# Ledger of designs, part 39: peptides against a protein of PDB entry 3J47

Target 1, 121 residues: chain A of PDB entry 3J47
Amino acid sequence: IRLTNQLKSLKGLQSKLKDVVEYLDKVINKELPINHTILGKLQDVFNLLPNLGTPDDDEIDVENHDRINISNNLQKALTVKTNDELMVIYISNLVRSIIAFDDLIENKIQNKKIQEQRVKD
Target 2, 69 residues: chain B of PDB entry 3J47
Amino acid sequence: YEEKEESNLAATKSMVKIAEQYSKRIEEEKELTEEELKTRYVGRQDPKKHLSETADETLENNIVSVLTA

## One batch from the design tools (peptide; made by RFdiffusion4, then SolubleMPNN)

Design b2_p13_3_s3 (from b2_p13_3, 9 letters changed)
Fold by OpenDDE base, seed 3:
Structure b2_p13_3_s3 (fold): chain B 121 residues (1-121), chain C 69 residues (1-69), chain A 13 residues (1-13)
Amino acid sequence: as target 1 above (121 residues)
Amino acid sequence: as target 2 above (69 residues)
Amino acid sequence: DEILKLLEEGLKK
């Protein structure tokens, strides 16, 4: 369910971005007037998005680099953070699996003991 | 779409918490395993079951964290 | 070590 919702949201965002690109192309071609309201909202979204496009502005504070920023340079730092998080999750899953197996083995041992007791009775 | 985006953001925040919880969950899992070991010695099924359930919950939470990542 | 020992005992049964 969560993954499906995330995928749906991502698809919706992709569709909206496509519409914006199409709109921008039409504005560049002078086919349609600029919708100032949509552009303003999009500008706000881009301002909230880590700057994907300009590698050159030196002021990208190194400290924010470790957060999952979708932008290519920021995306690299974010990709590293994401990879580290995925590794932690992977290790956690392995540990949980080992514990689950230990419990299964214990349950099996208990079941055998119960069966042995029943045979003696 | 907005509801899913909000869910994804919540999931990302949950991942940070998961890293902290992961260390804690590993410790909880160890405690459960120790309790299971103790329960094997005591011969009572209940502590072992509780440990198993906690381990399963820990695993489920990790899986959800991976899926959100 | 005790967990491993219990697992080994479990595998023998």
Scores: peptide ipSAE 0.429, ipTM 0.845, DockQ to the pose 0.005; fails the geometry check
Fold by OpenDDE base, seed 2:
Structure b2_p13_3_s3 (fold): chain B 121 residues (1-121), chain C 69 residues (1-69), chain A 13 residues (1-13)
Amino acid sequence: as target 1 above (121 residues)
Amino acid sequence: as target 2 above (69 residues)
Amino acid sequence: DEILKLLEEGLKK
């Protein structure tokens, strides 16, 4: 359910972005008049987007490490953070699995002992 | 879309919490394993079972965290 | 490691 909702939101965003691109292309080609209101909103969106375009500046602003940021650099930083979190989760799951296996083995040993005792009686 | 966004935000917050809890859970898992070991030495199945259950709960929480991430 | 060893010993049994 949650993953599906995230995917749906992402797909919706993708569709909206595609529509924006198509609109911009039409404006560039002079097929449609420039809608100032749409452009203003788009500019606002870009301003809210962390600097997508500056590849070089290493200002890894530490604060947004945890938030999935849409901007490429920020997205990269966020992707790294997400990867780190995923790694932690993976390791944790692995550890839990190991513990579960240990318990299973112990249970098996106990069952074997019980069976051996029953055979002796 | 809005519901999904809210879910994602909640998930992100949960991930931060999970990171903190993860360290604690790892320690709890270790403690359970030690208790299981102790119980194994003492021949008490119940403490071992409890340790195993706690480890399982820790794993489940981690899995849920991963699925939420 | 010790837990694993104990488990291995238990399985051999």
Scores: peptide ipSAE 0.416, ipTM 0.840, DockQ to the pose 0.005
Fold by OpenDDE base, seed 1:
Structure b2_p13_3_s3 (fold): chain B 121 residues (1-121), chain C 69 residues (1-69), chain A 13 residues (1-13)
Amino acid sequence: as target 1 above (121 residues)
Amino acid sequence: as target 2 above (69 residues)
Amino acid sequence: DEILKLLEEGLKK
């Protein structure tokens, strides 16, 4: 269920991103006005989705760069924040795993000692 | 899609809380390691078990956090 | 890391 929901959301996001790109192209071409609601929803989605790396489209020209850069910078900042959170979680899990392994090793050593004592008796 | 978006928003809020708790979890992990070390020296099984249990709890909390993310 | 190494050494015995 959860995985399916995640996949569905991802597909929905992909479709929405495509729609946004198409919309942005139309806005750039002065065919349509900016839809603030779509942009807001997209920002919310990006804030929630750390790993959607579209890193590459940074090559857009210098002059419109500030607002787009602010939006991209905000999006990038949010992405970075989310990545940092994921990294922290990953490290924490790794540390817990290591501790669990240490305990397993110790338990194994104890069991071996007990077996050795039983063989001597 | 909307339900998932809402879930993701809730998850993001949870992640912020997790970040704050992360430092505490690290400290708890260190305490567990110290107890394990002490148990190894004393040869008493009880402290080691307690350390292991606390480590497991810490791991579980992290896993839940990851799943929420 | 040192604790892990000690545990590994213990497991080898």
Scores: peptide ipSAE 0.408, ipTM 0.837, DockQ to the pose 0.006; fails the geometry check
Fold by OpenDDE base, seed 5:
Structure b2_p13_3_s3 (fold): chain B 121 residues (1-121), chain C 69 residues (1-69), chain A 13 residues (1-13)
Amino acid sequence: as target 1 above (121 residues)
Amino acid sequence: as target 2 above (69 residues)
Amino acid sequence: DEILKLLEEGLKK
């Protein structure tokens, strides 16, 4: 289920990215006006999909750097947020593991006490 | 796609809630550990078992959260 | 640390 949903999301993202690229090409060619709503939706998609590939540092010209920087900053912020969440999860798992270990030790101690009592009988 | 997006949004909201719950769970785990310590001295097995079970449930919930993230 | 100490003491018994 999860993998299927991820695959579906990836496919949807791929399709959307293709549409966005096509739209952006049309805007660049002045065939269509800049639609802020589409850009907003795209930003929302990027916000929801922080791990979409680090665009390779290809030498894209200076003028696109500012928008890419905003996207990168947002992506970075989202990445940081995701990292923080993962860290919290990791710490939680560690804490649970420690508790489980403590319980195992206690169980072992109890078992040993039971065994000692049996030997005395 | 919309269903997955909704699921992801719900998962994200759940993560925030999980973070809050995590803080609460940590406190609950501490309380359980203290009870375990107390029961260890009193020799009563029942509270220790309950603590262990609660810790396991907490661990399971975190694992599920990680898998959902 | 105290919990660990108690656990260690328990393991030694």
Scores: peptide ipSAE 0.392, ipTM 0.828, DockQ to the pose 0.006

Design b2_p13_3_s4 (from b2_p13_3, 9 letters changed)
Fold by OpenDDE base, seed 2:
Structure b2_p13_3_s4 (fold): chain B 121 residues (1-121), chain C 69 residues (1-69), chain A 13 residues (1-13)
Amino acid sequence: as target 1 above (121 residues)
Amino acid sequence: as target 2 above (69 residues)
Amino acid sequence: DDVLQKLLEGLLS
């Protein structure tokens, strides 16, 4: 459900961005007037987005490295944080798997012993 | 979309919590393994089974955490 | 660890 909602949000954003691009193309082609209000809001959104290609990413505080930030430069830092979190989860899963296998092995050993005892009886 | 965004934010916060829980779960898994070891020495299958179950639960939680991430 | 080894041996047998 959460992933689905995230995907839906991303798809919605993508669709909206596509609409903006189409609108801009129409304005460039003089087919429609520029909606200044929409453009202003979009500009504000872009200003809030982390700069993916701007060198200012180096000044992003270490505190945000551990937070999943959607912003591009911040998003890169956030991507690193996300990767680290995923690695931790992966390692944890491996550890749990190993423990589960250990238990399985022990159970099999016990079962074998029980079978051997039954054959001797 | 707003609800989904809020859900994503909540999920991110949950991931931080999951990381903390993960550390705790790792410790719980270790405890279960120790119990299994103790059970092996005592020849009791039940403690070992419990450890295995706890380990499985820890793994499941980690998987859910990854899926949430 | 020894139990795991024994289990592995048991699985291989």
Scores: peptide ipSAE 0.468, ipTM 0.846, DockQ to the pose 0.005; fails the geometry check
Fold by OpenDDE base, seed 4:
Formats: sequence, C-alpha cells, structure tokens
Structure b2_p13_3_s4 (fold): chain B 121 residues (1-121), chain C 69 residues (1-69), chain A 13 residues (1-13)
Amino acid sequence: as target 1 above (121 residues)
Amino acid sequence: as target 2 above (69 residues)
Amino acid sequence: DDVLQKLLEGLLS
C-alpha cells in the first residue's frame, strides 16, 4: 500500500512536470503568454526542492545549458545517494537472512540430536 | 495522489531515520551472530535464541525500510 | 558455518 502510494505520487509528479515543460515550451515559442501564477508556483516548487547545489552554484553566471547540467549533476548525485541507501538496506536484509538461516540450521541440528537421543532411549 | 505523497514523505523521513539506525542494527545483527556462534560452541541454547531473535528483528526492520524506500 | 551447512544437508537428507 505505501509503496503503491509512493509510486502513484511519483507518477503524478512526473505528469505534472511534463505538463509544465510543455507549457514552458509553448511560452518560449510565444504560443502562449507568460503566466506569472504558474511561474510563481514553479518557483515555489524549486524552492522546496532541496538545494542540492552548493550556494556557490547560484552565484555562478552559468549559461542556461550549464545550469541544466548542474541540475542534472545534482540529480545524479541524489540518485547515487539513494542508491547507496538502498544498497545498505539490501545488505542489511541479506545479513539478517543469513543470521536467520544460521539459526534455522542450528535448530535443525538440535532437533536431529534430540531425535537421535530419543531413538537411543 | 496527495495522500500517497504525504505517506511517501513520511516514509522517506522514516527511511532517513532507519538509515541512521541501520548501522546500529547491523552491529546488533553481528552481535547476535556472534552469540549464536558462541552458543553453538558452548552448547547453550539461550544465547543462540537471543541472537536469532535479534537477527530477526533486524531483518524485519530492514524489510520495513525497503518497503518505505 | 560450513559444519552447520553440512549438518543441515544431513538433516535434509
């Protein structure tokens, strides 16, 4: 349920982002007037996004293309971080599984010993 | 979508917390494994059981973390 | 660990 909700939210966000991109493209092409309200909302969204950039990146008069690249690099870094976190979780699960198996094996060994003792009695 | 987003946000926060605790949980799991090994050697069931239980708890927490991620 | 695995194999047989 929780994972499904997260996926749904991500999908919704993706759709919204796509719509925004399409809108921005239309504005750039002068097909639609600039809507200040939409831009304000976008800015709010950007402000809510974790400043993945070092504060110094905001001061760099980087051409729009470079800004996009920086944003992509930040996104990549976040992705790497997320992957690392997932890896840690995975490793932890594996370790737990191994421990559980070890316990199971021990339990089985003990059970066998008990059975052998019962047969001898 | 909004409800799921809120749930995801909460889950994400939980995951961060879990990640912080993950190292500790891994250490606890190692300790349990050592206890099991010792119990196997000593022939005492109680320490092994405790180790197994701790390992299971660690596993459960990791699963929850994965589900939250 | 290897001994445990062997024992487990024996129990499974």
Scores: peptide ipSAE 0.443, ipTM 0.836, DockQ to the pose 0.005; fails the geometry check
Fold by OpenDDE base, seed 5:
Structure b2_p13_3_s4 (fold): chain B 121 residues (1-121), chain C 69 residues (1-69), chain A 13 residues (1-13)
Amino acid sequence: as target 1 above (121 residues)
Amino acid sequence: as target 2 above (69 residues)
Amino acid sequence: DDVLQKLLEGLLS
């Protein structure tokens, strides 16, 4: 569900960007006037988004390192965080698997003991 | 799209919480293992079962965390 | 771990 929602949001953004590009092309071609309201909103969105241009490593605020991947430049810093998080999850899964195996072995041993007792009776 | 955005935001917040919960889950897993060890020696099957169940719950939570990440 | 190994040995016997 969450992945689906993320995908939907991304698709929505893609569609909007496509519309903006189409609009800008029409404005350049003098077919339509500039919609200042849409442009202003788009500018606001771009200002809130990390710079998608050439990755400027120096402008990546340390505070944003902890946030999920929104932009490619921010993605580099975020990729490190994401990688660390995935590693932690992986290790956790391994530990849980080991515990599960230990329990399985114990259960098997107990079952065998029960069977042996039944044979003796 | 808005619902998905809200869900993603919630997921992100959950990831931070998961990091905190991860440490707690590790401790819970250790406690279960200790209970299993004790159960083996005492012959009490109930503590072992409880440990196994807790380990399974911890595993499930980790899987959900991976899916959320 | 040692207990689990012993149990495994017991199951294999």
Scores: peptide ipSAE 0.447, ipTM 0.833, DockQ to the pose 0.005; fails the geometry check
Fold by OpenDDE base, seed 1:
Structure b2_p13_3_s4 (fold): chain B 121 residues (1-121), chain C 69 residues (1-69), chain A 13 residues (1-13)
Amino acid sequence: as target 1 above (121 residues)
Amino acid sequence: as target 2 above (69 residues)
Amino acid sequence: DDVLQKLLEGLLS
């Protein structure tokens, strides 16, 4: 559910960005006036987003490999952080599975012993 | 979409907390394993069952953490 | 650990 919500949000953002690009192209071609309200909201969104595609952020993001950032450089750092978190979760799941299997095996052995005793009885 | 974004932000914060709790969970799993080992010697099924249940709960928490990530 | 190994052997049989 959470991953699906994140994916839906990203798809929504992608669609809005596409609409903005199309609008900007029309404004450049003098086909339509700029909708100031939409542009203002879009600018606010961009200001809230980590700097996307600025090459100067490449040096800072190399040091922050441990933090997940959503921007391209930030996205790389975020990807590394996400990978680390996923690895931890994966290892944890494996450990839990191993423990669960060990318990199941023990239970099965006990059940078998009980059955063998019943057959002797 | 906004509700999902808020949920994702909350999930990210939760992941940080999960990472901190991960070490504690590993220790709890080890303790459960020790209890199972002790229960094997006592011959009572109840302690072993309790250890198994605790291990399962730990696994479930890890799965939830992965889903939040 | 030895008991777990025996259990594994029993499960495999």
Scores: peptide ipSAE 0.455, ipTM 0.840, DockQ to the pose 0.005; fails the geometry check

Design b2_p13_4_s1
Fold by OpenDDE base, seed 5:
Structure b2_p13_4_s1 (fold): chain B 121 residues (1-121), chain C 69 residues (1-69), chain A 13 residues (1-13)
Amino acid sequence: as target 1 above (121 residues)
Amino acid sequence: as target 2 above (69 residues)
Amino acid sequence: DALKKLEEELKKV
């Protein structure tokens, strides 16, 4: 459910970005007048997401650790964080699998003991 | 889209909490394994079964956490 | 020790 919702949000954002690109292309080609309201909202989005477009090198104090989706440089730091989180999940799943395997072995041993007792009776 | 974004926000907050819970769950899993070992020596099936069930619950919670990440 | 016991028990099955 959550991944599906995240994917849906990403798809929606992608569609909206595509619409914006198409709009910008039409404006550049002078097919449509510059809509200041749309541009203002885009500027607001860029101000909230400063590093989306320019991968340039300098000082971006990447303090904001956690959330994967926002910006490409932030996306690298977020990709690292996501990778770390995925690694933790992977290790957790591995540990659970080991425990489940131990339980299976124990169940098998118990079943064998029960069968041996039944043969002696 | 907004509902999904809100769900992702909640899920991310939950992930931080899950990381803390994960450390605790690992300890609970170890305790469960020790109980299984003890139960194996005592020959009583019930404590061992309970340990297995707790391990399974811990696994399920981690999977949900991964899906929430 | 626990792993060895588990392995021994596995061999018995």
Scores: peptide ipSAE 0.415, ipTM 0.827, DockQ to the pose 0.005; fails the geometry check
Fold by OpenDDE base, seed 3:
Structure b2_p13_4_s1 (fold): chain B 121 residues (1-121), chain C 69 residues (1-69), chain A 13 residues (1-13)
Amino acid sequence: as target 1 above (121 residues)
Amino acid sequence: as target 2 above (69 residues)
Amino acid sequence: DALKKLEEELKKV
C-alpha cells in the first residue's frame, strides 16, 4: 500500500511536469496564451525544488541532504542518502530473515526428533 | 494526489520515528536470539516460539519501513 | 562454531 502511494505520487508529479513541458512548448509555438496562474505556481515549485534543470552552472552546491527524490542535483545527494537508508532497511530485513530461518530449522529438527521417538514407541 | 501527498508526509515523519525504533528493534531481535539459545538449553518450546514471533514482527516492521522510505 | 553445528544438524534432517 505505502509503496503504491509513493509510486502514485511520483507518477502524479511526472504527469504534471509533462503537462507543464507540453504547455510551455505550445506557448513557445504561439499555439496557446501563457497561463500566468499555472506558470506562477510552477515557478514557486521550481524555486522550492533544488535547482533541477539547468545543466550549465557546474558549481551548484549539493547542500541539502534530505530524503525525497524531488530535485536533480540535490537529488543526487538525496539519492545517495536514500540509498544508504534503503541499505540499512535491507540489512535489517536480512537479519530478520536469518533469525526466522534459524527458528524454522530448529522447529524442523524438533519435529524430526519427535517423529523418531514415535517410531521407537 | 493531495491525499497521497499527505500520506507521504506522514510516512516521512513515521520514517524518523522508525529510525529510532530500528535501534530498539535490533535489540529486541538480539533478545529473541538469546531466548532461542536459552530454549535450546532448557528444552522448553515456548520461549523459542516467542523469539521466532518477535523476530517475525521485527522483520515485518523493517519491511514496512522500507516501503515507507 | 554454532553456525557450523546448525548447518551440520540441518544436513542430518
Scores: peptide ipSAE 0.414, ipTM 0.833, DockQ to the pose 0.005; fails the geometry check
Fold by OpenDDE base, seed 2:
Structure b2_p13_4_s1 (fold): chain B 121 residues (1-121), chain C 69 residues (1-69), chain A 13 residues (1-13)
Amino acid sequence: as target 1 above (121 residues)
Amino acid sequence: as target 2 above (69 residues)
Amino acid sequence: DALKKLEEELKKV
């Protein structure tokens, strides 16, 4: 359910972005008049987008790393964060699997001992 | 779309909480393994079972976290 | 030691 909802949202966002690109291309080609309201909303979206274009190296504060990754550089940072989270989850699952396996082995050993005792009786 | 965005935001907040819980769960898993080891030495099957169950619960929670990520 | 013992026990099963 959650994954399906995320995929649906991403598809919706992709469709909207495509519509925006198509609109911008038509405006550039002078096929449509510039809609100031749409441009204003796009500018607002771009202003809310972390600066996709400035590669400048400076002190992007660590605290915003979690929330800010919506834009391409931000999306890269979110991708990195997501990768780190996935890695943590992977390690956790591995550890749990190892513990579960250890318990399974112990249970098997106990069962074998019980069976050996039953054969001796 | 809004419901999905809300779900994603909730999932992200859940991930942060999961990271904190993960550290705690790792410690709980480790404690259970020690208890299982102790129980193995004492020959009590029940504490080992409890450790295994807690490890399984920890795994399940991690899997759910991965599926939510 | 416990891991080694577990491995040995695994080999016996």
Scores: peptide ipSAE 0.434, ipTM 0.835, DockQ to the pose 0.005; fails the geometry check
Fold by OpenDDE base, seed 4:
Structure b2_p13_4_s1 (fold): chain B 121 residues (1-121), chain C 69 residues (1-69), chain A 13 residues (1-13)
Amino acid sequence: as target 1 above (121 residues)
Amino acid sequence: as target 2 above (69 residues)
Amino acid sequence: DALKKLEEELKKV
């Protein structure tokens, strides 16, 4: 249930992001007028995204292409962080499984010893 | 979508908490393994059982964390 | 040492 809900939310976010990209492309191509309300909502979404880059207040004169690269670098950094978290969770699960298995083996050995003692009595 | 988004937001907050607790859980798991080893040497079932229970609890918490991630 | 001990315990089961 929880994974299905997360997947649905991620799909919804992906669809919304695609719609935003399509809208931005239409605005760039002058097919649609700049809707200030949509831009304001998009800006709010970007502001709600964790300030991954404090852009140091230095020279904003770097062309729009570099902003896409910064966004990609930020997305890459977020992806790396997510991968690191997933890796940590995976390692923890593996270690727990190994410990649980070791305990199971020891419990079985103890049970076998108890049964062998009962057969000797 | 909204109900799932709320669930995902709660899950994300839980995941951050899990990340903070993860280091502690790894240490607790190591302590359990050491106690199991000690119990195996001493032949005392009680420390080993406690180690197993803590390892299982740690595993369950990690599974919940993965399901939340 | 722990892995070897685990393997030895596995053989006893």
Scores: peptide ipSAE 0.436, ipTM 0.835, DockQ to the pose 0.005; fails the geometry check

Design b2_p13_4_s2
Fold by OpenDDE base, seed 1:
Structure b2_p13_4_s2 (fold): chain B 121 residues (1-121), chain C 69 residues (1-69), chain A 13 residues (1-13)
Amino acid sequence: as target 1 above (121 residues)
Amino acid sequence: as target 2 above (69 residues)
Amino acid sequence: DALEKLLKEIKEV
């Protein structure tokens, strides 16, 4: 449920961003007037989003490794942290799966011994 | 969309807590493995079952943590 | 024995 909601939000955001880009291109080409209300809301979204890297500035340094995955350039550094967390969770799940398999194997061995005793009686 | 964004923010806060809980979960998993070893020696079904149940609970908590990430 | 082997493999990852 939660993952599905996150995916839906991301898809909605992506669609809205595409619509904004198309609108901005039309305004630049003087095909449509500037809608001040849409621009104001978009600007508020950009101010709340920690610098979704403006595409032009090459130099945003590699150093901020420690923060979590929301937006593309910060999202690269955040992707590293998120990847590390995902890796830890993956390993933990693997360990638990192994423990569960070991218990299943031992239960199977015990059941086999019980069946062999019943056949001898 | 807004409900999902709020859910993602709550998820992110939960991830910070998951990092702390992860260390504790590793310790709990080790304790489970020790109890399994003890149960194999004693030949009693009950301690082994308890170990398996605790391993499963630990697994479920990690899966929930992944889904929260 | 199988459990110990699996635990060892987990520690290597």
Scores: peptide ipSAE 0.472, ipTM 0.841, DockQ to the pose 0.007
Fold by OpenDDE base, seed 3:
Structure b2_p13_4_s2 (fold): chain B 121 residues (1-121), chain C 69 residues (1-69), chain A 13 residues (1-13)
Amino acid sequence: as target 1 above (121 residues)
Amino acid sequence: as target 2 above (69 residues)
Amino acid sequence: DALEKLLKEIKEV
């Protein structure tokens, strides 16, 4: 369910970006008037999107270092944070898997003992 | 889209809480493993089953956390 | 013994 929701969000974002590009192309071609409200919201989204398109090094705005995986340069810092979070989750899953295996081994040993006892009776 | 953004934000806040809970869950997992060890010595099946169930719940919560991350 | 080995491997990670 969660993975499907993430994939659906990503697909929705991709579709919205495509619609924006198509809208911008129509505005450039003078087919449609510039909708200032849509453009303003898009500019706000682009300003909130860590600079995806320009590889230029300088404006790593320091304040947003702590928050989530959106865009490339900030996405590098966010990728590091996401990697750390993924590492914690991986370790947690590993620990749980080991405990589950421990229980499976114990259950197998118990089942074997029960079977051996039934053969002796 | 907005509902999903809100869900992602809630998931991220939940991840910070999950990190704290993770440290606590590791300790709880360790306690359960100790109970399993004690149960192995005492020959009582019930504490071992409870440890296994808690470990499974801990694993499930981590998988859910990874899927949210 | 296998459980103890798995627990040791978890502790090493």
Scores: peptide ipSAE 0.491, ipTM 0.846, DockQ to the pose 0.007; fails the geometry check
Fold by OpenDDE base, seed 5:
Structure b2_p13_4_s2 (fold): chain B 121 residues (1-121), chain C 69 residues (1-69), chain A 13 residues (1-13)
Amino acid sequence: as target 1 above (121 residues)
Amino acid sequence: as target 2 above (69 residues)
Amino acid sequence: DALEKLLKEIKEV
């Protein structure tokens, strides 16, 4: 479900970006007037997504570490956070696997004891 | 799209909550393991089974959390 | 013994 929703959001974003590109191309070609409202919203999106286009600018703004969804440079910081989360999940899974293994060992020991008792009867 | 964004936001909030719950789950898992250790000596199967079930539930929740990350 | 070892390993993580 979540992956499907993420994929749907990405597809929607891709479609919207395509529409924006098509709109911008039409504006550049003077086929349509510049819609300031659309451009303002796009600028807001770009301001919220600062480093989509220029990988080189070093200013890793420290503050935005928390939110997973924003593009590449933030994605690097977010990749670290995601990596940490994945690590925590991995450790959690290991711990659960160990507990499950312990239970299996205990069950096996109990089953063996039950069999030994049955052989004595 | 909006529903997915809302789901992602909810999932992100859930991740923070999952981190807190993870700490709590680790403690619950420890308590369960102690109960299993005690039940090994008492020879009563019931507490061990409950511990195993709780550990499995904790594992499932972490897997779901990973899949939602 | 194996359970105790696993518990110790879990605690170390």
Scores: peptide ipSAE 0.464, ipTM 0.836, DockQ to the pose 0.007
Fold by OpenDDE base, seed 4:
Structure b2_p13_4_s2 (fold): chain B 121 residues (1-121), chain C 69 residues (1-69), chain A 13 residues (1-13)
Amino acid sequence: as target 1 above (121 residues)
Amino acid sequence: as target 2 above (69 residues)
Amino acid sequence: DALEKLLKEIKEV
């Protein structure tokens, strides 16, 4: 249930992002007028995104291509962070599984010793 | 979508908390494994059982964390 | 011994 809900939310976010990109492309191509309300909502969404790219204020002058690369670098950094979190969870699960397995082996060894003692008795 | 987003937001906040708890859980798991080794060496069954139970709890919490991630 | 080996392997990851 939770994974299905997360997947649905992620798909919804992806669809919404695609719609925003398509809208921005239409605005850039002058096919649609700039809708200030949509831009304001988009800006609010960007402000709610963790300020991963505070570019230092100074060199704004580097061309639009670098902003896409910065967004990609930020997205890459977020992806790396997500991968690190997933890796930590994976390692934890492995460690717990190993401990549980060790306990199972020890319980089995103890049970075997108890049975061997009962047979001697 | 909205119910799932709310669930995902709660899950993400839980996941951050889980990451902090994860470091602590890894340490608790190590302590349990050491106690199990000591118990196996000393022949005292009780510390080993406690270690196993704590490891199981740690595993369950990680599974819940993965399901929440 | 098997547990120690598993613990070492976990520590290496």
Scores: peptide ipSAE 0.481, ipTM 0.844, DockQ to the pose 0.008

